# Ledger of designs, part 30: peptides against a protein of PDB entry 2C5K

Target 1, 91 residues: chain A of PDB entry 2C5K
Amino acid sequence: EDPFQQVVKDTKEQLNRINNYITRHNTAGDDDQEEEIQDILKDVEETIVDLDRSIIVMKRDENEDVSGREAQVKNIKQQLDALKLRFDRRI

## One batch from the design tools (peptide; made by RFdiffusion4, then SolubleMPNN)

Design b2_p15_4_s2 (from b2_p15_4, 7 letters changed)
Fold by OpenDDE base, seed 3:
Structure b2_p15_4_s2 (fold): chain B 91 residues (1-91), chain A 15 residues (1-15)
Amino acid sequence: as target 1 above (91 residues)
Amino acid sequence: SSKTEKNKKRMHLFD
């Protein structure tokens, strides 16, 4: 399997798991739980940066059509932003 | 991988 696609898949699944957790815990949890979720979200942000960098390299060095990969990363960013909003709005 | 290890450490949160 393409390593890029595997990272995309894993990232989306990770965000989905956090979203499901928030559904079950719709109020702000203990400080330790909140911190752990924040750490995971930060890891996802770093992963997105790495995905973007890989696309830049593919466009520059290989002149590959990356439109599909750019769309996938955009989708992950949208999912992350929606999740952050949901996380921050909890009472 | 480092990512796999991080995920394994955090997955208990979602149990």
Scores: peptide ipSAE 0.075, ipTM 0.696, DockQ to the pose 0.502
Fold by OpenDDE base, seed 1:
Structure b2_p15_4_s2 (fold): chain B 91 residues (1-91), chain A 15 residues (1-15)
Amino acid sequence: as target 1 above (91 residues)
Amino acid sequence: SSKTEKNKKRMHLFD
């Protein structure tokens, strides 16, 4: 069991679920569900910060090759940015 | 875990 990989998996699943929600709700709303989506996006941003910090610690303390994990975090950041753009451009 | 609890609480939006 790798906690880092579990967090990555959970984060990607959250982003995919939000992406599907936006598909079903392609017009911007002002209800409780829309606010919760914004909260989840903020949680994802905080999770990415934690993942980056964990990579720094692994690189420093364990002197591990973290290139694979850095690529995973980069991919999540790209997904988040694309999703934010899609979410914000709804009218 | 804390992450699991957050996911569980929010999953209803996507069902």
Scores: peptide ipSAE 0.079, ipTM 0.698, DockQ to the pose 0.557
Fold by OpenDDE base, seed 4:
Structure b2_p15_4_s2 (fold): chain B 91 residues (1-91), chain A 15 residues (1-15)
Amino acid sequence: as target 1 above (91 residues)
Amino acid sequence: SSKTEKNKKRMHLFD
């Protein structure tokens, strides 16, 4: 199993779950849950940074073609940005 | 992985 792919998968699953949560909770009325969602989003941001760093290391130390991995990270970033927008726009 | 464990811990939020 590729640890990088596992992290990517886990991250996308987290974002999907949050997206579904937002769909079910279009009103920001549950403060405890909202704070936890915010924490998860921050964790995702940190994870993305770690993924980027891992790609840099792979390019430098392993001389591996990382184009596919870069595309995956870009996709996650886009998903995160879209989700953050949805989260912040809730009433 | 650490990420997986974190995900598991927070999965209750989405139940």
Scores: peptide ipSAE 0.086, ipTM 0.710, DockQ to the pose 0.629; fails the geometry check
Fold by OpenDDE base, seed 2:
Structure b2_p15_4_s2 (fold): chain B 91 residues (1-91), chain A 15 residues (1-15)
Amino acid sequence: as target 1 above (91 residues)
Amino acid sequence: SSKTEKNKKRMHLFD
């Protein structure tokens, strides 16, 4: 499998799992699980940066059509932003 | 991969 697609798939799966966690835990807690969610969200943010960098390299060095990959990263960013909003707005 | 390893370490959170 394409390493780029694998990272995209893994990232979306992480976000989906966190989203499901928030659904089951709709009130903010102060435990190890809540801290772990924060850590995962930061990891996802860094992963998105890496994906963007990889697209820049593919566009510059390989002269590949990156439109599809850019759309995938955009979708992940939107998913992350929505999830962060849900997480932060919990009481 | 490094990403897979991180995911595996965190999977217990979602069991």
Scores: peptide ipSAE 0.078, ipTM 0.699, DockQ to the pose 0.570

Design b2_p15_4_s3 (from b2_p15_4, 10 letters changed)
Fold by OpenDDE base, seed 5:
Structure b2_p15_4_s3 (fold): chain B 91 residues (1-91), chain A 15 residues (1-15)
Amino acid sequence: as target 1 above (91 residues)
Amino acid sequence: SKKTQENLSKMSLFD
């Protein structure tokens, strides 16, 4: 069991949900789900902080695979930033 | 699956 990978997987699912929502709702504030999506965006941001903290600790152990995990978090950050931009640009 | 507090707690944040 790898808790880090499980958190990454769950975060990816959250990002997918946000992406699907934006695709279906190109107008801001048009339904009751928008507040929940905003909450998910914040939850992902907080999760990224925790993932980064975990990597910082792992860097102190030379036997840990840090580079692979850093790449995963970088990818998540890029996806989040893109989704936030699309979400905020909705009219 | 939804992210849980349990999974987050299992991640090591300390030496």
Scores: peptide ipSAE 0.159, ipTM 0.771, DockQ to the pose 0.068
Fold by OpenDDE base, seed 3:
Structure b2_p15_4_s3 (fold): chain B 91 residues (1-91), chain A 15 residues (1-15)
Amino acid sequence: as target 1 above (91 residues)
Amino acid sequence: SKKTQENLSKMSLFD
């Protein structure tokens, strides 16, 4: 098993949940789940930090090819940024 | 499933 890939998978599931929530709730503060969604957003941010750190260790200590993992994290960051923008634009 | 502390620890963030 690959713990890195499992974390990536779980993170993408979190992003998917956020996406679904935003789609269903285009008005800010309209239900009790908004705080939970905000918590998930922060959890994803923290997870990205951990993913980046693991890549840094691979590059520094193991001298492994990390291009694939870097691309995965980049994709997650892009998705998060887009979701944060959509979330914050709600009125 | 959700990510676990075990998965995070296995990513070897520390030497």
Scores: peptide ipSAE 0.153, ipTM 0.768, DockQ to the pose 0.067
Fold by OpenDDE base, seed 2:
Structure b2_p15_4_s3 (fold): chain B 91 residues (1-91), chain A 15 residues (1-15)
Amino acid sequence: as target 1 above (91 residues)
Amino acid sequence: SKKTQENLSKMSLFD
């Protein structure tokens, strides 16, 4: 079991939920779940910080190749940024 | 599955 990969998996599921919400709700403030989606966005943002920190620790203490993990986190960041933009564009 | 504090803790962020 790799806890890093589990966190990545769970984060991607959160991003998927956000994506589905945005697709169904093109107008801001029209659904009771909007606050929950905003909370999930913030949770993902915080999780990315934790993922980055874990990679830093691996580089420093374990001297392991982290290129694959860095690529995964980069992908998550890109997805989050795109979703934030779409979410904020709703009026 | 859901992200848990346990998973985050197991990532060993505090060496």
Scores: peptide ipSAE 0.158, ipTM 0.772, DockQ to the pose 0.068
Fold by OpenDDE base, seed 4:
Parts: sequence; C-alpha cells; structure tokens
Structure b2_p15_4_s3 (fold): chain B 91 residues (1-91), chain A 15 residues (1-15)
Amino acid sequence: as target 1 above (91 residues)
Amino acid sequence: SKKTQENLSKMSLFD
C-alpha cells in the first residue's frame, strides 16, 4: 500500500466533486453545499502542502521516485488552480 | 477511499 498514491487518488476525487459542483452551480451562494465545497477547496490546498512536504522527505532517500511524484502533485495543483478560478468567477 | 490522517502519517509527515 502506497499512502502517497492513496492521498493523490482521494484528492483527485475531491477535485472531481468540485468540478461537478461548479458545473451545476454557476451562481454563487445559491446552494447549501457551497460552504462545503469551499471547505473542500481549502482541504485540497492543505493536502497539496502535505504532499509537497512528503516529497521533500522522500528526496532525502535517493531510492525514491521523486520525479514521478512531483509530476503528480504538479498536475493536482494545475487542476486546483483551474477550479479555483472557475469557482471564484461565479456571480 | 477517502484520505485519512493515517495515510498522511505514513508519509512521514506526522509523528
């Protein structure tokens, strides 16, 4: 079992939920779940910090596949940034 | 499954 990959997977599921919510709710403040979605956005941000920290730790072990994990985190960051932009642009 | 404190701990981020 790879905890890093599990966290990545769970984070992607959170991003997917956010994406679906934005698609269904393009008007800010019109749904009771909006606060929860905002919380998820923040949770993803914090998780990314944790993932980055884990990579720093892994870099101290030359046997770890750091490059691959860095690419995964970068991808998650890109997805989050896009979703945050869409979320914030809602009227 | 949903990420847990256990998974984060196993990434050597928590004692």
Scores: peptide ipSAE 0.155, ipTM 0.769, DockQ to the pose 0.073; fails the geometry check

Design b2_p15_4_s4 (from b2_p15_4, 5 letters changed)
Fold by OpenDDE base, seed 2:
Structure b2_p15_4_s4 (fold): chain B 91 residues (1-91), chain A 15 residues (1-15)
Amino acid sequence: as target 1 above (91 residues)
Amino acid sequence: SEKTEKNLKRLHLFD
Protein backbone atom coordinates (compact mmCIF):
# COMPACT_ATOMS: atom_id res chain seq x y z
CA GLU B 1 0.00 0.00 0.00
CA ASP B 2 1.22 3.46 -0.96
CA PRO B 3 -0.89 6.17 0.64
CA PHE B 4 0.59 8.81 -1.65
CA GLN B 5 -0.57 6.97 -4.75
CA GLN B 6 -3.98 6.43 -3.23
CA VAL B 7 -4.39 10.15 -2.59
CA VAL B 8 -3.21 10.89 -6.13
CA LYS B 9 -5.73 8.43 -7.50
CA ASP B 10 -8.56 9.93 -5.48
CA THR B 11 -7.57 13.42 -6.58
CA LYS B 12 -7.57 12.41 -10.22
CA GLU B 13 -11.02 10.93 -9.76
CA GLN B 14 -12.21 14.25 -8.36
CA LEU B 15 -10.72 16.07 -11.34
CA ASN B 16 -12.47 13.63 -13.63
CA ARG B 17 -15.80 14.33 -11.95
CA ILE B 18 -15.24 18.05 -12.44
CA ASN B 19 -14.33 17.53 -16.07
CA ASN B 20 -17.46 15.50 -16.68
CA TYR B 21 -19.61 18.14 -15.03
CA ILE B 22 -18.15 20.92 -17.17
CA THR B 23 -18.76 18.86 -20.28
CA ARG B 24 -22.40 18.38 -19.36
CA HIS B 25 -22.84 21.95 -18.12
CA ASN B 26 -21.04 24.30 -20.47
CA THR B 27 -23.09 27.22 -19.19
CA ALA B 28 -22.89 28.47 -15.65
CA GLY B 29 -26.05 28.27 -13.61
CA ASP B 30 -27.60 27.71 -10.25
CA ASP B 31 -27.55 23.95 -10.45
CA ASP B 32 -27.13 22.33 -7.06
CA GLN B 33 -24.02 20.66 -8.41
CA GLU B 34 -22.34 24.00 -9.12
CA GLU B 35 -21.61 24.62 -5.47
CA GLU B 36 -20.44 21.05 -5.01
CA ILE B 37 -18.03 21.39 -7.91
CA GLN B 38 -16.68 24.59 -6.39
CA ASP B 39 -16.10 22.71 -3.16
CA ILE B 40 -14.32 19.89 -4.96
CA LEU B 41 -12.05 22.39 -6.69
CA LYS B 42 -11.06 23.78 -3.32
CA ASP B 43 -10.55 20.29 -1.93
CA VAL B 44 -8.20 19.46 -4.78
CA GLU B 45 -6.25 22.65 -4.17
CA GLU B 46 -5.80 21.73 -0.53
CA THR B 47 -4.87 18.17 -1.41
CA ILE B 48 -2.13 19.39 -3.73
CA VAL B 49 -0.61 21.32 -0.84
CA ASP B 50 -0.77 18.20 1.31
CA LEU B 51 0.84 16.09 -1.40
CA ASP B 52 3.66 18.62 -1.67
CA ARG B 53 4.12 18.43 2.09
CA SER B 54 4.45 14.68 1.90
CA ILE B 55 7.12 15.03 -0.78
CA ILE B 56 9.05 17.43 1.43
CA VAL B 57 8.93 14.87 4.23
CA MET B 58 10.15 12.10 1.94
CA LYS B 59 13.05 14.22 0.74
CA ARG B 60 14.04 15.34 4.22
CA ASP B 61 13.24 12.49 6.57
CA GLU B 62 13.45 9.46 4.31
CA ASN B 63 16.08 10.74 1.87
CA GLU B 64 14.29 9.18 -1.09
CA ASP B 65 14.15 10.17 -4.74
CA VAL B 66 10.98 12.23 -5.10
CA SER B 67 11.26 13.18 -8.78
CA GLY B 68 8.53 10.76 -9.79
CA ARG B 69 6.12 12.01 -7.17
CA GLU B 70 6.91 15.61 -8.04
CA ALA B 71 6.03 14.88 -11.63
CA GLN B 72 2.71 13.38 -10.56
CA VAL B 73 1.83 16.44 -8.49
CA LYS B 74 2.85 18.71 -11.35
CA ASN B 75 0.46 16.85 -13.62
CA ILE B 76 -2.36 17.24 -11.12
CA LYS B 77 -1.67 20.97 -10.84
CA GLN B 78 -1.82 21.33 -14.60
CA GLN B 79 -5.11 19.46 -14.76
CA LEU B 80 -6.56 21.59 -11.98
CA ASP B 81 -5.52 24.83 -13.64
CA ALA B 82 -7.05 23.77 -16.93
CA LEU B 83 -10.32 22.79 -15.28
CA LYS B 84 -10.48 26.00 -13.27
CA LEU B 85 -10.07 27.98 -16.47
CA ARG B 86 -12.80 26.04 -18.23
CA PHE B 87 -15.11 26.28 -15.24
CA ASP B 88 -14.66 30.02 -14.79
CA ARG B 89 -15.03 30.84 -18.48
CA ARG B 90 -18.49 29.33 -18.77
CA ILE B 91 -21.24 31.73 -19.76
CA SER A 1 -9.87 22.15 7.21
CA GLU A 2 -11.49 18.79 7.63
CA LYS A 3 -10.30 17.73 4.20
CA THR A 4 -6.72 18.64 5.01
CA GLU A 5 -6.90 16.77 8.28
CA LYS A 6 -8.08 13.66 6.49
CA ASN A 7 -5.38 14.00 3.85
CA LEU A 8 -2.65 14.46 6.42
CA LYS A 9 -3.79 11.36 8.26
CA ARG A 10 -3.85 9.34 5.06
CA LEU A 11 -0.38 10.58 4.14
CA HIS A 12 0.89 9.77 7.65
CA LEU A 13 1.92 13.37 8.25
CA PHE A 14 0.43 13.56 11.73
CA ASP A 15 2.34 12.51 14.83
Scores: peptide ipSAE 0.433, ipTM 0.884, DockQ to the pose 0.056
Fold by OpenDDE base, seed 3:
Structure b2_p15_4_s4 (fold): chain B 91 residues (1-91), chain A 15 residues (1-15)
Amino acid sequence: as target 1 above (91 residues)
Amino acid sequence: SEKTEKNLKRLHLFD
């Protein structure tokens, strides 16, 4: 399997976990996993940066069409932004 | 960070 796709898959699974957590915990700070979820959010943010770096390198060094990968990263960014908004707006 | 290092290795961007 393409390592890029594996990272994307793992990231989406993290986002899914966050989504499920928010659904079950609509109030902030009332669960031991709250800090863990915050850490996952940061992990996803860092992973997105790394995915972008990989795309830049692929464009530069391999001269490959990266439009599909860019679309995947864009989708992940959109999901993350939506989840961050939901997470931060919890009372 | 440690996470970044792991990701870069997975993506074959860092040895």
Scores: peptide ipSAE 0.427, ipTM 0.883, DockQ to the pose 0.058
Fold by OpenDDE base, seed 1:
Structure b2_p15_4_s4 (fold): chain B 91 residues (1-91), chain A 15 residues (1-15)
Amino acid sequence: as target 1 above (91 residues)
Amino acid sequence: SEKTEKNLKRLHLFD
């Protein structure tokens, strides 16, 4: 059992949901799900903070190499930033 | 938030 990886997996699924929505809805505010997508974006942002906290704790308490997990979180941040840009630039 | 609390529990950062 790896709770960190499970949270990462769930976050990736949320990002995928957002990406698919943007692809299908290239015009802002075209349906009732716009607010839901914005909420998911915020959920992902909060989850990233929590993942970072877990890495800090792991590094402190376990004194383990956390570079792998840091890379995973970095990837999630990059995906989120790209999706936010795409979402906000819709007309 | 509720989401954060759930995440922290899953990550064993909060019991």
Scores: peptide ipSAE 0.447, ipTM 0.889, DockQ to the pose 0.058
Fold by OpenDDE base, seed 4:
Structure b2_p15_4_s4 (fold): chain B 91 residues (1-91), chain A 15 residues (1-15)
Amino acid sequence: as target 1 above (91 residues)
Amino acid sequence: SEKTEKNLKRLHLFD
């Protein structure tokens, strides 16, 4: 598996962890993992930037069709945004 | 960040 797909996979796993946490913890700050989840959210945000950078470089240096990778990153962004909204709306 | 550095290395964007 190529590095890009591995990073995507790892990111999806992080998002899944966040989703599971939100499902189990509908009250903000009710668990010691709250801060860790916040850190994961930030890590995912940074990873998305890095994935975008890799796409830019691939498009520029390798002249390869990157539409598939762009779609994957777009999906990750959408999933992250939805999870951030759910996470922040917890009472 | 350290996370970014690791990601960039994995993605061969940083040596």
Scores: peptide ipSAE 0.441, ipTM 0.887, DockQ to the pose 0.057

Design b2_p15_5_s1 (from b2_p15_5, 7 letters changed)
Fold by OpenDDE base, seed 5:
Structure b2_p15_5_s1 (fold): chain B 91 residues (1-91), chain A 15 residues (1-15)
Amino acid sequence: as target 1 above (91 residues)
Amino acid sequence: SSVSLSKLGRPYIPE
């Protein structure tokens, strides 16, 4: 059991769901889902902040090798940024 | 030093 990995997994799953939705709904509209997706993206962004903070604590207090976790968070950030770009570009 | 992380609160997005 690793709460960090569980959060990473759940976050990536959420982003994948949004990505799939955008694929199926490539045009922006006055849809309730548009606002919901924006809210979820904000939640993901805040979750990433929490993940970063946890890594800082691990580096400081436990002096652990966190390179793997840092790479995971970096990957999620890239996924989030790409998804935001796709979401915002829809016409 | 233990850190608590919470899961995302909005688990469902429709297709």
Scores: peptide ipSAE 0.066, ipTM 0.697, DockQ to the pose 0.038
Fold by OpenDDE base, seed 4:
Formats: C-alpha cells, sequence, structure tokens
Structure b2_p15_5_s1 (fold): chain B 91 residues (1-91), chain A 15 residues (1-15)
C-alpha cells in the first residue's frame, strides 16, 4: 500500500462526488449540504498542501523521482479549481 | 520538521 496514492485516490473520489452533487443541485439553496460541501472543499485544499509537503520530504530526504507525484497533485489542483468555479457560479 | 504520509488527512463528503 502506498499512502500517497491512497490519499490522491480518496481526494479525487471526493472531488468527483462533489461534482456529481453540484450536477444534481445546480442551484444553491437552504441546504445543510451546501455548508458541508464548502467545508470539504477546504479540507481538500489542506490535503493538497499536505501532499505538496510530502513531495518536498521525498525529494529532499529520500531523493526520489517525484515528477509523477507532482503531476498527480497538479491534476488534483486543476480538478479542485474547476469544481470551485462550478460551486461558486450557482445561483 | 518533516511530514509523514501516515499523517496525511483524507477528505470526506456527503452523498
Amino acid sequence: as target 1 above (91 residues)
Amino acid sequence: SSVSLSKLGRPYIPE
């Protein structure tokens, strides 16, 4: 088991779930889930920071090739940014 | 200090 890959997988799955939620709920309303989604987006953002930190450690302490992992984190960041736009644009 | 992969948080979202 690779903890890094597991976190990446879990993060992408969560973003996908939020994306599906936004599709089902195209308008913002008085829904407790809206605040929860906002909290999850912040948690994902913090998770990405931690993933970046782990890459720094792998690069410095273990001298591993981190290019693949950096690409994965970049992909997650792009996915998050796109999702934030969808979430915020809802009326 | 360093960050361990075991300390990485995992997000959770509702259905």
Scores: peptide ipSAE 0.068, ipTM 0.698, DockQ to the pose 0.058
Fold by OpenDDE base, seed 3:
Structure b2_p15_5_s1 (fold): chain B 91 residues (1-91), chain A 15 residues (1-15)
Amino acid sequence: as target 1 above (91 residues)
Amino acid sequence: SSVSLSKLGRPYIPE
């Protein structure tokens, strides 16, 4: 098991769950789930920081080819940015 | 030498 890939998979799963929720809840309401989603999005952001740091270490210490992992992190960042936009534009 | 990564643990969000 590759821990990096497991974290990527778990992160994408969380983002997908949030995306499905926003799809069914296009109007922001006085719901405790709204604050929970904000917290999860923050946790995802911190996870992305950790993923980037691990890539930096691999490039620096092991001089390993990290192109594939960089592409995966870029994809997660794009998912996060899209979800933030969808979440914030709800009325 | 690589940073150890942990799983993102969050409760299930109902759809």
Scores: peptide ipSAE 0.072, ipTM 0.702, DockQ to the pose 0.037
Fold by OpenDDE base, seed 1:
Structure b2_p15_5_s1 (fold): chain B 91 residues (1-91), chain A 15 residues (1-15)
Amino acid sequence: as target 1 above (91 residues)
Amino acid sequence: SSVSLSKLGRPYIPE
């Protein structure tokens, strides 16, 4: 069992779902779905903070190499930033 | 090492 990888997987899956929604809904709406997406984006941001904190803890153990996990978190951050841009640019 | 799960919304997103 690897809880870190499970969280990474779930986070990327949520971002992909939102990205697909934006593709099908290129005009910003004022409905419950738009509000739910905003809430999910905030949850993803909090999850990324938790992932970063877990890496800090792992770095305290000299027997662990965190380079791979740092790269994964960086990738998720980039995916989130790109998604926010797409979401906010809708008219 | 372990990580605590943060809450993630899983709403219905229509196709």
Scores: peptide ipSAE 0.069, ipTM 0.709, DockQ to the pose 0.055

Design b2_p15_5_s2 (from b2_p15_5, 9 letters changed)
Fold by OpenDDE base, seed 2:
Structure b2_p15_5_s2 (fold): chain B 91 residues (1-91), chain A 15 residues (1-15)
Amino acid sequence: as target 1 above (91 residues)
Amino acid sequence: MSVELSYLGRPYIPE
């Protein structure tokens, strides 16, 4: 398996998990749970940075077409931003 | 009532 694709898959699954939680909890819940969501979102942000860096390396060192991977990362960023918006709108 | 959240593991991608 391609490790890049595995990270993409895991990241999307994590975002989906949070999205499902927010769907079931439209208001801010327990402080510990809200903090954990924030921590996971932060981890996803860092993962996206790593994915972008890996694409830069692939462009530079491996001379591979990375258009598909760039599109995947873009999709994850959009998913993250949408999720953050849902998270922040809860009271 | 409450839902337990957890991190998902991910493999390391070398640079």
Scores: peptide ipSAE 0.064, ipTM 0.665, DockQ to the pose 0.483
Fold by OpenDDE base, seed 3:
Structure b2_p15_5_s2 (fold): chain B 91 residues (1-91), chain A 15 residues (1-15)
Amino acid sequence: as target 1 above (91 residues)
Amino acid sequence: MSVELSYLGRPYIPE
């Protein structure tokens, strides 16, 4: 299996888990809960950085299918931004 | 209630 695709899949699953949690908890939790969510979101952010770096390396080979991977990363970034917005809007 | 979230593991991506 392609490690890149597996990371994309796992990242999307993680974002979905957070999304479901925020949906069930529309109000901010205690400090420990908020910190945990922040840590997960930060890990996703770092994962996106790694994915972008991998694409940069792949772009050095014109035979690589970069366009599709760029679109996938873009989608993950959009999901992350949406979750950050939901997270920050909770009171 | 208190909900504990878990991290998903991910494979290494070589550069």
Scores: peptide ipSAE 0.061, ipTM 0.663, DockQ to the pose 0.457
Fold by OpenDDE base, seed 5:
Structure b2_p15_5_s2 (fold): chain B 91 residues (1-91), chain A 15 residues (1-15)
Amino acid sequence: as target 1 above (91 residues)
Amino acid sequence: MSVELSYLGRPYIPE
């Protein structure tokens, strides 16, 4: 079991949940709902920081190929940015 | 936290 991949999987599941919610609720919800989404997005941001730190540590090992992991994190960042845009544009 | 938006959390990543 690779803990990095598990975190990536969990993060994508979080983003997917938000995406599905926004799709079903194209207009902004009440303050509690919007705050909950913001909290999850913030936690995802912190998770991405941790993933980046993990990659930095792995780069210190010359035998560790991190290119695939960097691509995964890049993809998560792109998904996060897209969701932030969708979230902020809702009226 | 709602069921629909429930936060899953994350495991610890060791260095």
Scores: peptide ipSAE 0.066, ipTM 0.666, DockQ to the pose 0.391
Fold by OpenDDE base, seed 4:
Structure b2_p15_5_s2 (fold): chain B 91 residues (1-91), chain A 15 residues (1-15)
Amino acid sequence: as target 1 above (91 residues)
Amino acid sequence: MSVELSYLGRPYIPE
């Protein structure tokens, strides 16, 4: 089991859950739910930071080709940014 | 040294 890939997978799944929620709830609703979404988005953001740091360490310590992992993180960042935009545009 | 990552739990998102 590759823990990096597991984190990537879990992060993508969480982003998909948020996307589905926003799709079903295109207007701001319950304050508690909105705060929960914000918390999850923040958690995803922090997870991405951790993934980036792990890549830096892998480059330094393992001298591994991390181009594939960098691409994965980039993709997650793009998904996060898109979801943030959707979240913020809701009335 | 290998990098070890762990899953970070996240709140449940209702659909």
Scores: peptide ipSAE 0.043, ipTM 0.649, DockQ to the pose 0.045

Design b2_p15_5_s3 (from b2_p15_5, 7 letters changed)
Fold by OpenDDE base, seed 1:
Formats: C-alpha cells, sequence, structure tokens
Structure b2_p15_5_s3 (fold): chain B 91 residues (1-91), chain A 15 residues (1-15)
C-alpha cells in the first residue's frame, strides 16, 4: 500500500539475491556476467537516489517525521556498500 | 550462469 515501503522491500530483496549469487560465485565470471551484476548494482544506486529525493519532498510537509525512512535508506546504502566490497574483492 | 543472473531480476525504480 505504501509505495515507499514497497520500493525499500524490493531493493533489499534484490541486494540479498545478488549477495547470494556472489556467495555461490566467489570468483569473477565472464565479462557478460560481471557486466550484468554491475548493471543491477547501478539500478539499485539509482533507486536509492530516488528514495532520497522522495524524503526531501516529504520533509517539506511539516506534519511528517521522516527519521524512520531516513534510517531505512541508510541501511540500504550500507547493504549496497558491503555488497560492492564483496563483489570487487573476488579473484 | 545466465539462468542464475536472470533470477536476480531488477529493482523497482519509481517514476
Amino acid sequence: as target 1 above (91 residues)
Amino acid sequence: SSVELSKLGRPYIPE
């Protein structure tokens, strides 16, 4: 019902799927595989940008507390950064 | 594999 929460949920699920793939593939694949993973990570980055922008708009409503949503986005950013580290460290 | 990567899907990007 809440589109913000739906995007958060879908983004976290996507990051978990990539994390599981990296766990099963601890060495870099061929160029096509690596490019596809990079594309998905880029899509997640763009989604996070959109979430941040939505929070900026919500802050303009004096009757809305966005601290909880900011914490959710921060958590997703941390999850993304950790995943990028795992992806880059593969041999 | 391509099959495994296809199962990852794509994140929803709001308009």
Scores: peptide ipSAE 0.066, ipTM 0.726, DockQ to the pose 0.226
Fold by OpenDDE base, seed 2:
Structure b2_p15_5_s3 (fold): chain B 91 residues (1-91), chain A 15 residues (1-15)
Amino acid sequence: as target 1 above (91 residues)
Amino acid sequence: SSVELSKLGRPYIPE
């Protein structure tokens, strides 16, 4: 049981859900749904900040090798950025 | 101290 990995997994799953939704709804839909997606994207962004902070702490306090975790966070950031672009392009 | 991570509450996204 690793809380860091669980958060990474949950975050990627959430981004995948939104990506699938955008695929099924290539045009902006109900305002309530669009606002809900925007809120989730904001929560993901905040989660990434927390993941980065945890990596900083692990480097400093625990002297742990964090290369793998840094790569995971980078991947999530790329996934988020791509999703934001798809979301914003919809008309 | 370490940063505590937990699951975030998420709204439901309908199909």
Scores: peptide ipSAE 0.059, ipTM 0.678, DockQ to the pose 0.036
Fold by OpenDDE base, seed 3:
Structure b2_p15_5_s3 (fold): chain B 91 residues (1-91), chain A 15 residues (1-15)
Amino acid sequence: as target 1 above (91 residues)
Amino acid sequence: SSVELSKLGRPYIPE
């Protein structure tokens, strides 16, 4: 088991679910639903921070290649930013 | 890594 990869996978799946939800709900929904989405987005942000921290620790090991992990985190950040933009543009 | 990662408990948003 690789916890890093599992977290990456789960995060991507959650972002995809929210993206699909926003696609089907291009107008702001119930306040409770909007708050729930916002909470999930905040959880994703914290998850990314934790992933970055883990990479920083691994980079201090001289024989550790983290390029692939850095690329994965970068991709998640891009997905998050795009989703935030879609979320905020809804009226 | 010395940083332990765990799955976050997240609400499920249906598609």
Scores: peptide ipSAE 0.061, ipTM 0.687, DockQ to the pose 0.039
Fold by OpenDDE base, seed 4:
Structure b2_p15_5_s3 (fold): chain B 91 residues (1-91), chain A 15 residues (1-15)
Amino acid sequence: as target 1 above (91 residues)
Amino acid sequence: SSVELSKLGRPYIPE
């Protein structure tokens, strides 16, 4: 098992869950749920930092081609940014 | 050494 790929997979699933929730709840009104979503988004942001750090280490120490992993992290960042926009635009 | 990664615990998002 590749822990990097597992984290990528888990992160994408969590972003998808939030995206689906926003689709079903297009207005903000439950403060507890809004705070929970914000916490998850912050956790995803920190996870991306950890993924980037792991790539830096692989480039430096492991002599591994990281282009594919860099593309995966870029994709997650794009998903996060789009989701933040949807989250913030809700009334 | 390399950064070690593991599965992350997340809060449940209801339907």
Scores: peptide ipSAE 0.061, ipTM 0.681, DockQ to the pose 0.037

Design b2_p15_5_s4 (from b2_p15_5, 7 letters changed)
Fold by OpenDDE base, seed 3:
Structure b2_p15_5_s4 (fold): chain B 91 residues (1-91), chain A 15 residues (1-15)
Amino acid sequence: as target 1 above (91 residues)
Amino acid sequence: SSVKLSKLGRPYIPE
C-alpha cells in the first residue's frame, strides 16, 4: 500500500469527473452542483498542499528519490489549473 | 442495496 499514490489517483479521478461534468454543462448554472464543484476544487488545492509537504519531508532524507512524486504533483497542478480555467470561463 | 450517487459520481450524502 502506498497512501501517496492512492491520494494522487483519487485526486486525478475527481478532476476527471469534474472535467466530464463541465463538458456536459458548458453554461454555468446556479444549482447545488456548481457549489459542489467549487468545494471539490478547494479540496484538491488542499490535497496538493499536503502532497507537496510530504515531498518536502521526504527530501530531507538523502536516500529518497522524490523526482517521480514531484512530477505527479506537477501533473495534478496542471490538471487543476486547466480545469479551473474551463470552470471559470463558462457563462 | 446500492449507494445513491451524485452527478459527479460521488456518494450522495443527504443533509
Scores: peptide ipSAE 0.043, ipTM 0.660, DockQ to the pose 0.054
Fold by OpenDDE base, seed 1:
Structure b2_p15_5_s4 (fold): chain B 91 residues (1-91), chain A 15 residues (1-15)
Amino acid sequence: as target 1 above (91 residues)
Amino acid sequence: SSVKLSKLGRPYIPE
């Protein structure tokens, strides 16, 4: 019903899937797979930008839940950064 | 094994 929350949910699910893949594949040996993961990480990055923009628009209205949404986006950013670190540090 | 992930949706942002 809430498109913002749906996007947040989908984003976290994608990051969790990649995190699980990295756990099972700690070496970068499949170039096609590595490129696909990089593309998804880029999509997540762009999604975060869109979420931030939506919050800016929502702040123009009297919405009590803006701080909560900002915290959610911050959490996703931290999750993305941690995942990028794990992805890049693989041998 | 390969991982197939879907593209993410986007929220509607009014202008």
Scores: peptide ipSAE 0.044, ipTM 0.657, DockQ to the pose 0.722
Fold by OpenDDE base, seed 5:
Structure b2_p15_5_s4 (fold): chain B 91 residues (1-91), chain A 15 residues (1-15)
Amino acid sequence: as target 1 above (91 residues)
Amino acid sequence: SSVKLSKLGRPYIPE
């Protein structure tokens, strides 16, 4: 099993779960769940940095095609940015 | 690759 793909999968699952939570809780609250979401978003951000670093290393191998992985990371970044915007704009 | 990747260290938010 490819650890890169596993991390991508886990990251997307977390983002989707948070997105679903925001959908069901469109007004911001001051509970433990809101704080946990903020913490997870930071963890996702750090995970994306690690994914980017892994791609940089892969690019050093001229025989490695990283276009697919770059597209995956780009997609996750877009998900994260959209989710952060939804999360922060809640009243 | 020598870069280590780790899973998120937080529990999943339930759907």
Scores: peptide ipSAE 0.057, ipTM 0.688, DockQ to the pose 0.040
Fold by OpenDDE base, seed 2:
Structure b2_p15_5_s4 (fold): chain B 91 residues (1-91), chain A 15 residues (1-15)
Amino acid sequence: as target 1 above (91 residues)
Amino acid sequence: SSVKLSKLGRPYIPE
């Protein structure tokens, strides 16, 4: 059991769900669903901040090698940025 | 100390 990896996994799963939704719905549809997606994207952004903070703590307090975790967070950030672009470009 | 992490806890996005 690794809480960090579980959060990473859940975050990527949410982003994948949204990406698949956008693929099937290339135009803005139900306002309730669009608002929910926007809220999830905001939660993902906040989760990334928490992941970064946890890495800082691991470096400082535990003197742990965090290079692998930093790469994972970077990948999630890239996935989020790409998804935001797709979401905003819809007409 | 460590930063407490939690799941996102969002509902499923329908098709």
Scores: peptide ipSAE 0.059, ipTM 0.683, DockQ to the pose 0.046

